# Peptides against a protein of PDB entry 6DSZ: the designs that were tried, part 91

Target 1, 361 residues: chain A of PDB entry 6DSZ
Amino acid sequence: NYVVTAQKPTAVNGCVTGHFTSAEDLNLLIAKNTRLEIYVVTAEGLRPVKEVGMYGKIAVMELFRPKGESKDLLFILTAKYNACILEYKQSGESIDIITRAHGNVQDRIGRPSETGIIGIIDPECRMIGLRLYDGLFKVIPLDRDNKELKAFNIRLEELHVIDVKFLYGCQAPTICFVYQDPQGRHVKTYEVSLREKEFNKGPWKQENVEAEASMVIAVPEPFGGAIIIGQESITYHNGDKYLAIAPPIIKQSTIVCHNRVDPNGSRYLLGDMEGRLFMLLLEKEEQMDGTVTLKDLRVELLGETSIAECLTYLDNGVVFVGSRLGDSQLVKLNVDSNEQGSYVVAMETFTNLGPIVDMCV

## One batch from the design tools (peptide; made by RFdiffusion4, then SolubleMPNN)

Design b2_p13_8_s3 (from b2_p13_8, 4 letters changed)
Fold by OpenDDE base, seed 5:
Structure b2_p13_8_s3 (fold): chain B 361 residues (1-361), chain A 13 residues (1-13)
Amino acid sequence: as target 1 above (361 residues)
Amino acid sequence: SVPLPTDKSLPVL
């Protein structure tokens, strides 16, 4: 019996930054198939703290901080629809990952969406939203005392949701999504009623977006609204303001991931299928009444990295590039370009050995 | 040049 020591998975399929180990620690959490790696971001690099085996491939991994929590909690959904909320607990040298809540959110009826699992958390931590199946939006209410994650479905009239996010600054939990119909791709919003378990009309919609619109970014206050990323265009909408740009540089390769740099949503990292790293900038205009409005959108090419499956800004211009197809990287963003015009310098590279084919012999 | 957050409080890795 050759116990082939199953090599640890190296392909990254998710990453998130937040304060999971403590209120003060900056953490990088990396999903590698069934493995969760927890790091503390330090001035000397990534310090490994804990590795956690999950009961399935991690499909969603999101940090969130409910009211009254001193640190972030971790929501994980597996590809087999096992959901959990995890808490980091340290007592001296003893490190435990506590399951605060868990549940299986699989439906017996429904077609799994071809675009895969989408999981989102309301910025006010009122609910988790899941797009698992066509024509359904699953809601997990967030309750502090509930160890069992209970979910319900709301029917979506829009069968082909491409991407969905919760918006910021909404009195009720509000989703914004890109969907496809026979007429093209569109953006719509819905309010989610926990009480009635239904959708109400959202604050705005945008019909006939770019045909290849693939990503929704929820923008924090003061801007609010959403960014819609396509193949050819980037658009902003908040109900009152619409702005679109079509920078030629983004046409060369499809943007596949994004990460917010600034808490106020002034900057976003964008990664494309060629490993190009961009900065999306939201230019502010201060009105005479002290309101801040979006003046313009700008995209700048920073440089090239491994092809990102996920991006997360850490701190001090350091970015983790989580790659499934290539080596993951820590990269430094510089103010000045190098001789090649790149603002990106690789600091550390994490070798990707590729997919572990579990040959069950 | 993209303004990078220069949090001077963290040593430059």
Scores: peptide ipSAE 0.014, ipTM 0.592, DockQ to the pose 0.102; fails the geometry check
Fold by OpenDDE base, seed 4:
Structure b2_p13_8_s3 (fold): chain B 361 residues (1-361), chain A 13 residues (1-13)
Amino acid sequence: as target 1 above (361 residues)
Amino acid sequence: SVPLPTDKSLPVL
């Protein structure tokens, strides 16, 4: 019996940064199919802490910190609709990943959405939202004492949701989403009523966005609102302010992932299908009343990396480039460009061995 | 493991 030690998956399908092991530790969490890898980010590099096997392919992986938690909790949803909230617990040298809550969120009826599973967390940790099926938005209320993740569905009139996020700074949990109808792609907002289990009218909408608008980025305060990324354009909207740019450089390849660099949402990393890494910058204008408004949007080409499935800014200009198609990388962002005009320096490369084709020999 | 930069200066691009 050759126990072919099943080669560990190397293709990255998700990554997130936060404070999972402690309030002070900076962590990098990497999803590789059914495997979760937990690292501590140190001045010496990535220190592996734990690997966790999941009961299915990780489809959603998000860190969140409910009010009165000292560190982040981890929400995971698998491709088989198993949801869990995980907590890191260390007692001396013993490391445990505790399931705080779990549940299966599969519906008996529904068409699985063609754009895949979307999972989002309200910035105020009031709920988790899931787009699993066309015409349904699933809500998991976040309650500290509940070990069973109970979900309910709200009907979406918009059947073809492309992407969805929770907005920041909203009194009620508010989603912003791109959807497609026969007239094109549009952006809409809804407030989510936990009490009534329904949508209320959101603060704003934008009809007829770019035909290839594919991503929503929720922008933190003080800006608020959302960025909508298309193939040719990047737009910002917060209900009061609209701004659009169409930088020719992004037209060459589709942007496929993003990550917020600054906590205040002033910078975002963007990755395209060619492995180009961009910085999206939100230029501030301070008003005489002390309000901060968006003056302009700018996109800069930083350089080239592996084709990112996911990006996460760590610290000190270091970015983890999670790749499914190529080697994942740690890259450093420099202030000054090299002789080739690149601001990106590869620090470490993590070999992607590709899909383990189980050759049943 | 490659050492992460210790300079906490966020690259100002």
Scores: peptide ipSAE 0.024, ipTM 0.629, DockQ to the pose 0.714
Fold by OpenDDE base, seed 2:
Order: C-alpha cells, then structure tokens, then sequence
Structure b2_p13_8_s3 (fold): chain B 361 residues (1-361), chain A 13 residues (1-13)
C-alpha cells in the first residue's frame, strides 16, 4: 500500500493579477497544473483565500471584466479543451467559486498546433479567441447570461501562428498575430466579424519581421498597436508609427514572458530563458493637440530571478515570478541598484519540488 | 534608475 501522498503540484504554469475576489481586492491567481491558487495581495504579503481543483491541466487563465461587472471574471481553458468562466462569490464566511459558463471547445478535425494552446480575450470583452489548431481561429462570443460557451471557427490562411493578441481601441475586435511562412515571419491584423463569422482586413500588417519574432504584446490606448518581441529586436507598430530597437543585451537569451506594469502600457516586465528580468519602457511624446505618441523604446536590465514561465506586477515594485523550472519568487524592484547593479531583491521563494512524475509503477 | 510605478494602493511591503 504505497500511500502515494499526492504531492500538490508546485511548478507554476500561469499567473494573472486582477480584481477577482472583489472590486477592491488585488488578487494573484496562480495555475499549478490542475490547481488554481487564489491570493489576496496585502501589505503583509500574499494571503491565501482559496485553492480550486480543475478537471485538467490549466492551459489558459485570463481575467476579464465585462461591462456592468463590478469585479473580474476568470476564463480557464484546460489542455483537454474544457472552457469555463468562473466567478468568485463570498457570502459572509462562505466562499464559492461559481461556474457562470462552461463548454468543450474541442474540434473533431484539426491539427493541434505545435506551439500549444493560445487563448486571448478582447479588451472590450466582445469575444474570446482561441488558437487550438493550425489554420483555425476559434471564437467564443461573450454574451451575458449564456451558461453554455458556444464557439465557432474562422479559417486562418496563416497555418503557423506563433502568437496572437487582441488589439486595444478597435471599433471591431481585431487580432494581431505573428505567423511563419516559407518566406519568414510576419505580422498581420484581422478584424473579427461576429455577424458574418469571418475575418476582415485589419488596419495594418508588417511583412518580414525578425526571423525569431515570438511574442505579441497588445498596447492599450493612448498608444495602441502592438509590440513584437524577437530574439534580437523589439518593435512597435500601430499602423501609423513603426519603431524598432535591437538592444544587444536581449540577444543573449530568448524573452519568454511579459507583463504590463502600467495600465496605460508605458512599461512592461520581460523575462528570458536565463531568468533575467528586464523593463521595457515606452517613452511618450505629447503632441500640441494633446495626442500621445511613442517617442522611443528602451530596455533596462533589472536583475536575475528564477526562470519565469509567467510574470505579474503586483504593486509597489513587487513582482511575482512564476517558475516552472525553478522556485517561484516574490521579488522587490528597487529604484537604486545594489553593488552588483541589480534592482531585484528576492522577498520570498516558493520551493518547486518539480513535476509530479506519475511513476506508474 | 528605472522608474518604478508609484502605485501606492498597497502599503510598502
């Protein structure tokens, strides 16, 4: 009788920050395989609120706030294509995680994409987009009171999508994606018509981006547009402005995750495969008409952390570093560097015992 | 110096 004490998974495979428990609470949500951990961020650190068992490995975890909601809802997609929208509900001391909507979004036909599952939410909460299979973009309309998540597919001509996001400030839901073809990597945009269930031509495209362009960051207003991160370069494009930087420091290791620091998209944390933490800065230029334009991009090395699978800025320079390969960390960003030139100080470390190898003995 | 957010919503840990 081996009591395999099912060790709880410790490897982090996703994290998000928002207002899930209430409008006022700042939450950190951590995905650890099939477990969701919910914390309240406090002056004293992370207060655990609830752990939730999921019926599968969490592949997508995103917070979103539909119009008229006081707090964020949580979208989860599992690796088995089970989708749900979760709500936190507290009634006195009773804490419930309510499933507002659920569905299975698996297709009978399709090649699962080699780069895995991508799930994105329109900033205006009009739809969820899913890249599950090559040549297909799945749309889940976000209707109020729909308990069943219904989805439809739109055909993508671009078979090898690397990353995709919804853009901000678009009249229609608009995706921006990096794709690869025989000629290289490119960026394209499409408007998503819910009515016609098709793509329309997006506002812009950028052909022949960096060969290793791997990540799209949607930039909120007033800048709008997207940041494209490669191995050697970081580029900004919004249809009217294009700006590229190639800081030598990013060539040393691939940037694998990002997190927006400022609500207006002025700063982003970047993490690479060596555990280096960067700040990407969008320098503003205010025009005489009051319009804000991008003047420049800057990258600063902050320091080293555990290898991030995901990053989230909390508040007051505190960052959660979710690690799959190493220990997750709470780190403090300082204004002044230490003697080694690091702006990063580890505050707390969460031991990663590694993947539970299901040793089927 | 990297400008940090002056978000004061959390007390300084």
Amino acid sequence: as target 1 above (361 residues)
Amino acid sequence: SVPLPTDKSLPVL
Scores: peptide ipSAE 0.024, ipTM 0.656, DockQ to the pose 0.100
Fold by OpenDDE base, seed 3:
Structure b2_p13_8_s3 (fold): chain B 361 residues (1-361), chain A 13 residues (1-13)
Amino acid sequence: as target 1 above (361 residues)
Amino acid sequence: SVPLPTDKSLPVL
């Protein structure tokens, strides 16, 4: 009897930060294949709280706070299209992860998108959006009383969506997406009508963006709009203002992940395929009417880390670097550079033992 | 100098 001690997965494929265990606790949630690890972020480091086994590889993991919830809920979608909304409950020493809602969102008809599963949540928690299949956008309305996640599809004319996000500050849920057609890559917006189950014309579009535009970042108010990250350029658009930069430093390696540092969207961490960590800075200009507009974009090299699959800013300049290819890290960002010119110091390293091939025999 | 958040509400070591 070979007791194959089922080695726990160590490769990170997602991470999020929020207030999942309580309103006051800062949590780090780490997805490692079928495992969810929940930590409390403390002055002493990461305190493990719970490990949860999922019925499939985690493909989407997002925290969200519906109106009138005191703490965040967790949306998970698996690679087998099992969706759930999870709640943390603690009663004394008893810790329970409760499924508030669940459903399977797989369609019988559709081409799975080559860029994989994209899951997004409306900032106002009106819906979840899913790009699972080419030419379809799946909507899950968020309803508190619904234990069964119901979804519907809206047809997308744009068959090759690269990335999609919900925008902030929109009266109706509004998506912004990069798509490719025979003419190149473009950015478009759509309003999502829950009532009519259709797309309406969005507030803006930008045709002919950079050919390698790969990521959309929705920017919170007061800036609003979106950042589009390419191979050579970073662009901002909000319908009224367009700004592009082409910093030479980003041309060396493709940016593959991002994370918002400030709640107002003034700073973002960027990670590339070489493990370089950048800060993207949105410089504000305050107008005479009290409106805040984007003055400029800047990119600063912070240092090097493990190759990030995902990044999440915790607090006090600490960043979790979730790595699939290398060791995950806690890193400290410093105001002053070290002797090598790096602002990044590794605090803790989490050994990655490589992918566990679940040979289902 | 890289502008770091001044929020030190949780001193993660």
Scores: peptide ipSAE 0.017, ipTM 0.621, DockQ to the pose 0.092

Design b2_p13_8_s4 (from b2_p13_8, 5 letters changed)
Fold by OpenDDE base, seed 4:
Structure b2_p13_8_s4 (fold): chain B 361 residues (1-361), chain A 13 residues (1-13)
Amino acid sequence: as target 1 above (361 residues)
Amino acid sequence: MVPLPTDSSLPVL
């Protein structure tokens, strides 16, 4: 009996940073297919804390902090539509991952969306939103005492949603999404009524965005609104302000992932299909009334990394580059460029053994 | 040159 110790998956398909183990600890959480790895970020590097096996491929992994929680909770959705909310509990040396809530969110009827599973959390932790099927938006209300994840569907008229996020600073939970119709790609917003279980008209829309607009970034206050990333352009809209840039450097390869660096949404890391790492900068303009508006958008090439499936800024200019196709990396961002003009220095590389092709010999 | 966040809550990695 050769127990082929099934090599643990090494390909990264998601990563998130937050305060999961404690309020004070900075954690890196890494999704590797069915495996969740939990690290503490330390001055010496990544300290492994726990590994968790999931009952399926992790499709969504998001940290969120409901009002009155001291630390972040973890939402996980699997590719088989098993949802859970996890809590880290430590009692001395005993480490437990507690399932606070769980449920299966699969519908009996629906076409699975071609762009895959999207899961998003309202910044005010009022609900989780799921785009699982064309023409449906699933809502999981977040209630503190609910051990059962009860979901309901709202019908979307827009069948081909490309990406969706919850906006910040909205009185009601508000989604912003890119969708495609026969006329092209568009951006729309909807308010989500938990009470009526319907969409209300959102604050703004932008018809006829770039044909290859693929990602929505919700921007925190004070800017608010959203960034729409295309192949050739990056646009910002908040209902009152519109700004677009078309930096030639992004045309060389499609941006495939992003991560917010600053809590106030002033900077974002962008990764493309060639492993180029960019910084997107939101330049501030302070108005005479004390309001902060977006003056300009700028993109700067930082350097090259492994092809990112996901990016997460840790601290001190350290970034985790989660790669599915290549080796994952810890990289340091420097203020000064090297002789090659790169601001990126690889600190650590995590070998990706690739898909274990079970060669049935 | 993009200013990096220098406001770290953690010790320098």
Scores: peptide ipSAE 0.016, ipTM 0.598, DockQ to the pose 0.099
Fold by OpenDDE base, seed 5:
Structure b2_p13_8_s4 (fold): chain B 361 residues (1-361), chain A 13 residues (1-13)
Amino acid sequence: as target 1 above (361 residues)
Amino acid sequence: MVPLPTDSSLPVL
């Protein structure tokens, strides 16, 4: 009996930062296939707190704070469509991960989308949205007392959704998505009616975006709106303002992940398929009425890291680079560049042993 | 030069 001690998965497929263990603790949560790792971010580095085995590959992992919660809750969706909401609970030395709610959100009918699972949470915690199948948007209403996650589908006319996010500052939950049709790629918005279980017309749309537009970033107030990232261009739209940049440096490799640095959406980390790390900056213009508008977008190359599957800004210029293809890293962003012009310094490297081939014997 | 958040709460590594 060779007990092949199954090596723990090392490839990172998701990461999030928030306040999961307490209101005061800054946490890094790392998804490694079926494993969730929970760290406290400290001045000395990452302190491991808990590892959690999940009943399947983690496909979505998002922190959210419903009104009246003191700390963040964790939404997880597995590749087998098992959804749960998790809470961290500590009682002295006893650490428990409590399932607040769970459910299976698999449909019997539907084509799984080729671009995989997308899961998003409304910034006001009114609902979770899931793009699992072509032509369907699944909604999970967030209710405090529901131990069972109930979902319903809304039909999307747009069959080929590339990416989707909830917008900030919307009276009703509003999605913004990139979709493809025979004419190209487009951006559209819909309001989500929980009551009627339908889409209403959203505040804006942008037809004929860049052909390779691949990501939507919802921008917090005061800017609002969304950033659309393509291969050649980065665009901003909020219904009233449109701005596009085409920095030559982003054409060299496809941007594949992003993370918001500032709570107000002034800066974002961008990672590409070559492991280049960028900062996207939203330049402000204060109007005479005290309104803040977007003046410009700027992209700066920070340096090179492992190829990021996910990025998360921690604090004090420290970034976790979650890599599936290479070693994950803690990196420090510096104000001054090194001799090579890089603002990135590797602080810690986490060896990736590659995919665990589960040989089911 | 991207101004890094100087959140003073975490000790400088």
Scores: peptide ipSAE 0.018, ipTM 0.603, DockQ to the pose 0.093
Fold by OpenDDE base, seed 3:
Structure b2_p13_8_s4 (fold): chain B 361 residues (1-361), chain A 13 residues (1-13)
Amino acid sequence: as target 1 above (361 residues)
Amino acid sequence: MVPLPTDSSLPVL
């Protein structure tokens, strides 16, 4: 009997930061295939708190704080379309992960989207949105008393959605998405009516964006709107203002992940396929009426890391670089560059032993 | 580089 000690997965496929264990604790949550690792961020580094086995590969992992919750809840969707909302509960030394709600959101009819599963949460926690299938947007209303995650589909006319996010500061839940049609790639917005279970016209659209526009970043207030990341360009749009930059430095490799640094959306980390780490900066202009507008966009190269599948800013310039292809890292961002011109210093490296091929024998 | 947000309440890693 070879007890193959089932090696724990080491490849990271998602990471999020928030207040999951308590209102005060800063947590790093790491998805490694079917495993969720929960850490507390401390002065001494990452303190492991709990590991959770999931009944499938984690495809979506998002923290959210419903109105009147003291700490974040965790939404997980698996690659088998099992959805759950998890809560951390500690009672003395006893640590429990409670399932508040669960459901299977698989449809019997639909073409699974080639760009995979996208899961997003409305910033006001009114709903979860899921792009699972072409021409469908699935909505899970967030209700506190609902132990069973109920979902409905809204038909999308746009069959080839590339990326989608909920916008901030919208009276109704509003999605912004990049889609492709025969004329190119475009950005559109829709309001989501929970009552009517339909899309209403959103506040703005931008036709004919960059042909390789691949990511949407929803920008918090006071800026609002969205950033669209392409291969050659980065664009901002909020309905009133459009701004585009084409920094030559981003043309060398495709940006594949992002993470917000500042709560107000003034800075974002960007990671590319070569392991380059960038800072995207939104330069503010304060108007005489007290409104904050975007003056400019700037991209700065910080340094090199492992190829990021996901990035998350922790605190004090520490970033977790979740890697699927290489070793995951804790890195420090410095104000001053080193002798090589890098602002990035590796603090800790987490060895990636590669994908465990479950050979079903 | 713009100073990184440091929450002074969190330990400096």
Scores: peptide ipSAE 0.025, ipTM 0.630, DockQ to the pose 0.100
Fold by OpenDDE base, seed 1:
Structure b2_p13_8_s4 (fold): chain B 361 residues (1-361), chain A 13 residues (1-13)
Amino acid sequence: as target 1 above (361 residues)
Amino acid sequence: MVPLPTDSSLPVL
């Protein structure tokens, strides 16, 4: 009896950092196909806490903290449209992952979007938004007492959404999205009315962005607005201020992932298809009235890593590089470059054994 | 030179 020990998945398809185990613990959560790994970030490295098997491939994994929760909750959506909200509970040595809410959000009618599943959470935790199908935006209202995740659809006129995020600092939940039509790619905003279950006109739009605009980053206050990343350009817009850069270094390879470093949105990590790691910097200008405006955007090459599927800043200049194609890494960002001009030092490497193709023979 | 946030709250890895 050869017990074929099914090798655990090693390819990373998502990662997130937050306070999931406690209010004080910094956690790294890693999605490896159907497996969720939970670590505590410590001075000695990553301490494993729990592994959780999911009933399907993890497609969305987001931490969020509803008003009056002491720690973060975890939203997971699977590739089979099973949604859940998870809570970590520890009682002495007993560790439980509790499902606070669950539901299936699959529609009977709709074309699955070619760019895959997008899941986003409103920064004020009013709702979850899902782009699952062309011409539909699914809303899951976040209610504390609801064990059943109920969703409704709002029709999008824009059939080909590339990326979507919720904006910060909005009185109503507001989405910002890149979409494609026959005229090119554009950015638009909508307010989401939970009451009326409809879109209202958002605060701003930008027609005719770069043809390869692929990602939206929502920027927190005091800047607000969004960053749009293309193949050749990076653009900031907040309704009042527009700023674009076209650094030649980003033309060499497509930016594929991002992560916010500073809580105030002053810096972002960017990873490209060649495994280059960049820092995007938002330079501040403080006005005489104490208002903060964006002075400039700058991109700096930090160094090379494994090709990132996802990035997450931990603390103290440590970054987790989640890789699907290569080995995942813990890397240290340094203030000073090495002799090769790199600010990146690999601390730990996690071997990727590749996809176990179950060849049913 | 990118200033790294040294959040002094966690022990330096």
Scores: peptide ipSAE 0.016, ipTM 0.587, DockQ to the pose 0.107; fails the geometry check

